Peptides against a protein of PDB entry 6DSZ. Designs and how they scored, part 323

Target 1, 361 residues: chain A of PDB entry 6DSZ
Amino acid sequence: NYVVTAQKPTAVNGCVTGHFTSAEDLNLLIAKNTRLEIYVVTAEGLRPVKEVGMYGKIAVMELFRPKGESKDLLFILTAKYNACILEYKQSGESIDIITRAHGNVQDRIGRPSETGIIGIIDPECRMIGLRLYDGLFKVIPLDRDNKELKAFNIRLEELHVIDVKFLYGCQAPTICFVYQDPQGRHVKTYEVSLREKEFNKGPWKQENVEAEASMVIAVPEPFGGAIIIGQESITYHNGDKYLAIAPPIIKQSTIVCHNRVDPNGSRYLLGDMEGRLFMLLLEKEEQMDGTVTLKDLRVELLGETSIAECLTYLDNGVVFVGSRLGDSQLVKLNVDSNEQGSYVVAMETFTNLGPIVDMCV

## One batch from the design tools (peptide; made by RFdiffusion4, then SolubleMPNN)

Design b2_p28_5_s2 (from b2_p28_5, 14 letters changed)
Fold by OpenDDE base, seed 2:
Structure b2_p28_5_s2 (fold): chain B 361 residues (1-361), chain A 28 residues (1-28)
Amino acid sequence: as target 1 above (361 residues)
Amino acid sequence: SEKEKIMQEFLAGKISREEALKKLKELE
């Protein structure tokens, strides 16, 4: 009887930071296939708090704080389209993960998108948006009293959505997305009407972006708008301001993940397929009227890490590098470079044992 | 030290790397 000690999954599929365990705690949440690991970020490192088994592979994991909540809630969508909203509760030494709401959001009809599941949350917590199927945008209205997650679909004319985000600072929930048609890749915005269950015209669009535009970053106020990341270029657009850069260094390898460093959206970490870590910087220009506009974009190479599936800035220049293909890492960002010109120092490495082949014995 | 303060501001995300380097250079 070989007791195959079921090795815990080590490959990271996603990570998020926020205040999940308490309003004061900074948490790192790590998705490893069907497993959710919850850590508290401390001066001494990552303190494990809880591990949670999910009933399926985690496809979406996002923290959000509805109005009147003291701490963040966790939205999870599985690869089998099971959605839940989770709350952390601790009573003394007893730790419970409470399901506030749940539902299955699978459609009977629809072609699953080749680019996979995309889940996004409106910054004002009005709704969750899901791109699950081509030509459909699924909306889950967020209501405090809703124990059952109900969704509806809005038809999307753009059949091949590459990436989508909710924008900040919009009166109505507004999505920004990159899509592909026979003419190339484009950026478009739509307002989402919960009342009418339809799209309205968004504030702006940009036709004929870079052919390999792959990611949308929603930029918070005061800048607003979005960053579009391609293979060769990084562009910013907010309806009034357009700016593009084409730093040669990003052309060498495809950027595959990003994470906001500054709450005001002044800096973003970027990771590429070779494990290079970049900082994207938004330079401010203060206008005479007190408005803040984007002056310039800049990319700086920080160093090399494991190939990131996901990145999250924690605190004090510490970054978690979640890796699917390699070892996950805690790294420190430094102001000064080392002798090799790197600003990145590995603090801790988490061994990736590879895909757990569930050998159903 | 002022250097440490600048480093902490950078690490806390208050200033960019470029701003930090500029400030550090001004101390030299």
Scores: peptide ipSAE 0.025, ipTM 0.402, DockQ to the pose 0.459; fails the geometry check
Fold by OpenDDE base, seed 5:
Structure b2_p28_5_s2 (fold): chain B 361 residues (1-361), chain A 28 residues (1-28)
Amino acid sequence: as target 1 above (361 residues)
Amino acid sequence: SEKEKIMQEFLAGKISREEALKKLKELE
């Protein structure tokens, strides 16, 4: 009996950073197909804590902290539409991953969206939103006492949603999304009514954005609003302020992933299809009344990495570059450039052995 | 070290790259 040691998946599909194991620990969570790897970020590097097998390919992985929780909870959605909320629990040396809630959110009728599964969480933890099918937005209300994840659908008039996020600082849960129609790509907002299970008019919209607008970034307070990333342009809108830049450097390759560096949303990492790493900077202007507004946007090339599927800033200028096509990396951002003008130094490389053909036995 | 503090300030977005580089040069 040749025990074929099933080679563990090495390609990274997603990564998130937060406080999952404790309030004090900084964690890196990595999704590799059906496997979740949990690390503690230390001064010495990544310390492995636990590896968890999931019953399906991880499609969404997001950390969130409901009111009154001391640490983050983990939302996972699989490619087979199994949803769960996970909690880390340690009792002495015993480590358990507890399922607080679970459910299957598959619909019997619906066209799976071409841009894949999108899962988002309201910053105030009122709901989870899912774009699974064209013309539908699925809502999972977050309730502490509910062990069964129940979902409902709201019809979207916009059939071709490209990306969607929940906005910050909204009285009601509010989504911002890029969609395509025959006239081009547009940005729209909707308020989500849990009570009425419908959309209400959102605070703003922007028609006729860049034709290749592909990503929405929700910006925290004090700025609020959203960043829209295209092939040629980056735009900001919050209902009152609009700003667009078209730095030539981003035209060379499509930006495919992003991650917020600062809690206040002043900086974001951007990764493109060539493995270039950028910093997007939001310049603030303080008004006489003490309000903070966006003055300008800037993009800076930091250097080159593996082609990122996902990016996450850890701490102290360390970034995890999760790669599906290449080796994943821990990289350090430097203040000074090297001789080649790069601000990026590889600290650790994680070999990608390629796609493991899941032989379903 | 003062260099580490400057690096942390830059990485935290408290100072610009230009300011960080200036401060680093002042330590040389």
Scores: peptide ipSAE 0.034, ipTM 0.580, DockQ to the pose 0.739
Fold by OpenDDE base, seed 4:
Structure b2_p28_5_s2 (fold): chain B 361 residues (1-361), chain A 28 residues (1-28)
Amino acid sequence: as target 1 above (361 residues)
Amino acid sequence: SEKEKIMQEFLAGKISREEALKKLKELE
């Protein structure tokens, strides 16, 4: 019996950055199928801390910090709908990944969405939202003392949700989503009532957005609102202000991933299907009353990388490019361009040996 | 230009938005 030592997965399907191991440590967490890799970001590069085997393919991986927690917790949802909240605990040399809460969030009835599993966390850590099935939005209330993740469904009238995020700065948890109907693609918002387990009307909507609008980015305060990314356009909306740009450079390839660089949402990395890396910049205007508004949007081409499945800004201009189709990379953003006009330099490349197809035998 | 340099530093994450804006104002 040749125990074929299953080759460790190398294709990256998710990455997040935060303070998971401690309040002070900057971590990079990488999802590779069923494996979670935890690194500390150092001046010398990535220091491996722990690898964790998950009971299924990681579909959602998000860091969040509930009020009163000193460090980030990790939410994971698997492709088999096993949900958990993980905590890193170190006691001397002993490293433990503690399950704070767990649950299965599978429904007996429902059509799995064609766009796959979407998991989002309210910025104020009131709830987790899940789009698993068409016409349903699943809510997991976050409670510190709850070891069992209980979920409920809210019916969505919009059957074909493309992407969804929680907005920042909302009194009630508020989702913003792109959906498709026979008339085209639209953006809508809903408030989520935990008490009534229903949607209330959100603060704004935008009908008939770009036909290929595919991503929602929630923008933190002071800007608030959301960015909608399409094939040809990038749009900002916060209910009061609407601004759209159509830079020709983004038409060449579809933007497929994004990551916020600044905590205040002033900059975002964008990656497209050809491995081009962009910076999206939100230009600030300060009003006389001290309010901050968006003045303009700008897109700058930084350079080329492996085709990103996920991006995360670390620090000091270092970006992790998680790739499913190619080699993952650590890249440095430079102030000066090279001879080819690129601001991107590869620091380290991680060989991708291809997706481990779980052959269901 | 010095302005372009500041913008590139900002894009590269070497300086914060606040620092970039401060530096840009100092050129004005």
Scores: peptide ipSAE 0.008, ipTM 0.356, DockQ to the pose 0.204
Fold by OpenDDE base, seed 1:
Structure b2_p28_5_s2 (fold): chain B 361 residues (1-361), chain A 28 residues (1-28)
Amino acid sequence: as target 1 above (361 residues)
Amino acid sequence: SEKEKIMQEFLAGKISREEALKKLKELE
């Protein structure tokens, strides 16, 4: 009886940084197929805290902090549409991951979207939004006392949504999304009414963005608005300000992931399909009234890493590069380049043994 | 050193890379 100890998955399909174990701890959470790994970020490196087995492949993993919570909660959605909200609880030496809420959000009717599952959380923690099926936007209201995650659908007129995010600084929960129609790709916004369970007109739209626009980044205050990433261009829009750049360096390979570095949204890491790591910089202009507007966008090549599936800035210039196709890495960002012109130094590499095909024979 | 302070400010996300480089050049 050779108990083939099923090797633990090593390919990373998601990562997030936040304060999950405590208000003070900085955590790195890594999704590896059905496994969630929780680390504390220390001056000495990553300290493992807990591993959690999930009942399915993790499709969405997001940290959020409802009003009055001292630390972040974790939302997980699996590829089988099992949703849960998890809390870390430590009592002395006992560590428990508590399920605050759970539910299955699968619809009996609907075409699964070709671009996969998208899960987003309103920055004010009013709701979770899910794009699971074409022509539907699923909403999970966030209620502290609700142990059962109940969802409802809102019909989207736009059948082919490419990416969607909640915007910051909106009175009502507002989504911004890239969609495709016969005329091309466009950006639109909708307000989400929980009461009426419908969309209202959003604050702005931008028709005819780049044909290969693939990603939306919601920008926090003071800038607000969104960044749209394409194959050839990066565009900012907030309803009042529009700015686009087309740096030649991004044409070489498709940007596939991003992560915010600064809390105010002044800098973002970008990773492409060749493992190039970029910094996107938002230059500010201060107006006479004290408002901050976007002056310019700039992209800088930092260096090369493993091909990132996900990126997360930790602290002190340390970045976790989660890779599905290659080895995941901890890298350090430097102000000065090395002899090769790279601002990136690998600190630690995590071997990827490839996809463990759980052949359920 | 002032150089180290500038680098730490950059790494902490307090200043941009460009601002860090500018400040470093001013020390030279």
Scores: peptide ipSAE 0.033, ipTM 0.443, DockQ to the pose 0.462

Design b2_p28_5_s3 (from b2_p28_5, 12 letters changed)
Fold by OpenDDE base, seed 2:
Structure b2_p28_5_s3 (fold): chain B 361 residues (1-361), chain A 28 residues (1-28)
Amino acid sequence: as target 1 above (361 residues)
Amino acid sequence: SKKEEIQQKFLNGEISLEEALELLKKLE
């Protein structure tokens, strides 16, 4: 009887930062298949707080803070379409993860999208949006009294959505998405009416973006709008201003993940398929009327890391590099480059033992 | 299958989501 000690999963498939354990604590939450690891970020490093087993592979993991909550709540969606909202509670030494709401959001109709599950939360916490199936956008309204996750579907005319986000600073919840049709890839926006359970025309659209446009980043105020990342180009659009850059350095490998560094959206980390880490910088221009507009976009190569599945900026230039294919890392971003021109220094490495092959012996 | 046919009609825009859901309920 070989007791195969079930090795804990080590491959990271998602990570998020926020204030989950308390209003004051900075947390790092790491998804490793069916396992959720919760850390407190300290000056000494990552302090483990709790590990949680989930009933399925984590497909979406997002922190959000509804009005009146003292700390962030956690939305999780599994690959089997089990949704939950989790709360951290500590009473002395007892730590409990409480399910505030749960539900299954699987549909009887719809083709599962080839680009996988996308889950997004409105920045004002009005709703959760889910792209699970082609031709459908699922909405979960967020109400204080919702102990049960109720969802409805809106038909999406664009069958091949590549990525979708909620925009910031919109009176109504507004999505921005990249989609593909026979003519190429395009960007479109829709307002989501909770009352009518339909899409209304969004503030802007951009037809014929880069053929390999793959990611949408919602930019907070004062800039607003979105960044669209492709293979060859990075574009910004907010309805009034369009700006595009095509830095040759990004053509070498596909950007696969991103994370916002500054709360105002001035800087973003970008990771590519070769483990290169970039900084995307938004240069501001202050208009005579006091409005802030985007002047320029710039990309800087910071250095090399493990191939990131996800990136999270923590604090003081520390970045967690969550890797599925390699070892996850804590890295430090320095102001000055080393002799090799790298601004990245590895602080800690977390060994990835690869996929747990459940060898049913 | 009839389910796949309903799915395809929905994706092609030949039927609404509501109609597709009603048709699927009739197969149960």
Scores: peptide ipSAE 0.154, ipTM 0.765, DockQ to the pose 0.008
Fold by OpenDDE base, seed 4:
Structure b2_p28_5_s3 (fold): chain B 361 residues (1-361), chain A 28 residues (1-28)
Amino acid sequence: as target 1 above (361 residues)
Amino acid sequence: SKKEEIQQKFLNGEISLEEALELLKKLE
């Protein structure tokens, strides 16, 4: 019996950064199929801290910090609908990943959505939202004392949701989503009532957005609202302000991932299917009353990387490019371009040996 | 130049990209 030591997965299917190991540490967490890799970001690069085997392919991986937690907690959902909230605990040299809560969120009835599993967390940590099945939005209320993740479904009239996020700065948890119907693609918002377990009308909607609108980015305060990314256009909407740009440079290849650079939402990294890396810039205008409004959107081509499945800005212009199709990279963003007009320099490359196909024998 | 100094601080990891860009905007 040749125990084929299954090669460790190398294809990255998710990454997130935050303060997971401590309040002070900057971490990079990388999902590679069933494996979670935890790094500390240092001046010398990525220091490995722990590898964790998960009981299934990681489908969702998000850091969040509930009120009164000193460090971030990790939400994971597997492709088999096992949900958990993980905490990092170190006691001397002993490192433990503690399961704070767990549950299975599979429904007996429902069509799995064609766009796959979407998991989102309310910025105020009131709930987790899951789009698992067409016509359903699953809610996991977040409570500190809950060891068991209890979920409920809300019926979503919009059957074909493309992407969904929780908005920032909302009194009630509010989702913003792109959906498709026979008339095209649209953006809608709903407030989520935990008490009534229903949707209420959200603050705004936009019918007939770009036909290929594919991603929603929730923008933090002071801007608020959302960015909608399409094939040809990038649109901002917050209920009061609408602004769209159609930079020709994004038409060449579909934008497939994004990551916020600035805590205030002034800049975002965008990656496309050709491995081009962009910066999306939100230009602010300060009003006389001290309110900040969006003045303009701008897209700048930074350079080329491996085709990103996920992006995360770390620190000091260092970006992790998680790739499923190619080698993952650490890249440095420069303030000035090189002779070729690129602002991107590869620092480290992580060889991708390809997806481990679980051959179901 | 002050621009080169900011660039060098960024490249050395003394300041973030955000800080560097903010400092450069103040020179404009």
Scores: peptide ipSAE 0.000, ipTM 0.201, DockQ to the pose 0.124
Fold by OpenDDE base, seed 1:
Structure b2_p28_5_s3 (fold): chain B 361 residues (1-361), chain A 28 residues (1-28)
Amino acid sequence: as target 1 above (361 residues)
Amino acid sequence: SKKEEIQQKFLNGEISLEEALELLKKLE
């Protein structure tokens, strides 16, 4: 009986930073297939706290903080459509991951979307949105007393959604999404009515964006709106202002992941399929009335890392590069470039032994 | 399959989500 000790998965398929263990702790959470790893970020590096086995491959992993919570909660959705909300609880030396809510959100109808599972959380924590199937948007209302995650579907007229996010600063939960139709790719917004369980007209739309527009970034206040990332262009839109750039440097490789650096949305990390790390910068203009508007967008090449599946800014210029295809890295962003013009220095490398194909034989 | 037909009718807007779900229940 050779107990093949199944090697622990090393390929990273998701990462998130927040305050999960406490209000004061900065945590890095890493999804490795069915495993969740929880770290505390310290001056000495990453301190492991807990590993959690999930009942399936993690497809969505998002931290969120409902009003009146002292620390973040974790939403997880598996590839088998098992959803849960997790809470970290420490009592002395005892560490427990508590399931506050769970449910299966699989539908009997709908074509699984080619772009995979998308899970998003409203910034005001009113709902979770899920794009699981073409022509459907699933809503999970967030209620503190709900131990069972109940969901409903809203029909989407747009059958081919590429990416979707909740916008910031909206009175009602509002989604912004890139979709494809026979005429090309477009951006649209919808307000989500929990009461009527329907979409209302959103604040804005932009028809005929770049043909390869693939990612939506919701921008927090004071800017608001969204950034649309394509193969050749980066576009900002908030309903009132439109701004597009086409920096030649991004044409060489597709941007595949992003992470917000500043809470106000002034900077974002971008990673491409060649392992290039970029900084996207939003330049502000202060109006006479005290309003802040976007003046310009710029992209700067920081350096090269492992090919990122996910990026997360920790603190003090430290970034975790979660890689599926290569070694994950903890990297430092420097103010000054090295002799090679790189602003990136690897601090730690985490060996990737490749995908553990759970061959269910 | 009948399931695929119902799904396609839903995606085409020929039937509502509620109607599609009801039709799928009848196939079980």
Scores: peptide ipSAE 0.033, ipTM 0.631, DockQ to the pose 0.008
Fold by OpenDDE base, seed 3:
Structure b2_p28_5_s3 (fold): chain B 361 residues (1-361), chain A 28 residues (1-28)
Amino acid sequence: as target 1 above (361 residues)
Amino acid sequence: SKKEEIQQKFLNGEISLEEALELLKKLE
């Protein structure tokens, strides 16, 4: 009887960094199909803490900290539309992952969107937004006492949403999204009314963005607004200021993932389909009134890594490169380039054995 | 299929989500 030890999945399909195990611990959470791996980031590297089996492929994995929580909670949505909010609890040596809330958010009607499942959390933790189906935006209100994730749908007039994020610094929860219509790709904003369960007009829109605009990055205060990443251009808009750059270096390969480095949104990592790693820098200008405005955008090529499915900054210039197609990596960002002009040094490589179909699903 | 027709009507804005859900329930 050959016990075929089912190889654990090694392909990474999501990663996030935050304070999940405690307020003080820096954690790396890695999604590998149905498996969630939890690490503590240490000076010596990644320390494994827990592995969690999920009831389906992880499609969304986001950390968030509601007001009054000492540490981050984890939102997970599976490809089968099972949603949960998880909490890490440790009592001595006993480690438990507790489901604080759960629910199934599948709709009986709707075309699954071609760009896949998008899950976003309002920065003020008022709601979770889900783009699961064309023409629908699902809202899960975040209530502390609710063990059942109740959701409602708002109709989106824009049937082909490419990407969506919640904006920072908005009085009401506000989404910013790239959508496609017969005239091209556009950016629009909506305020989300929990009370009325409808969209209100958002603060701004940008019609006729780059045809291949694919990603929205919500920028924290003081800048606010959003970055729109295309094939040839990177644009910033906050309602008052518009800025666009078209650095030739990004045209060579499609940017496919991003991660914020600085909490204030001054720097972002960008990864492309060739495994090139970039830094996007937001240059600030301080006005005479003490307001901070965006002066310029700059892109710097840092070096090459595995093709990133996801990126996350782990502090001290260390980045986790989660790869689906190749080996995942821990890389160090250096201030000075090496002899090859690279600012990236591989610290650790995690072998990807390919897509293991978890036969248990 | 009738389900696809209902879905298309919904996407086209010809029927509401609620109406679409009611129509789907009648097919079950």
Scores: peptide ipSAE 0.215, ipTM 0.784, DockQ to the pose 0.008

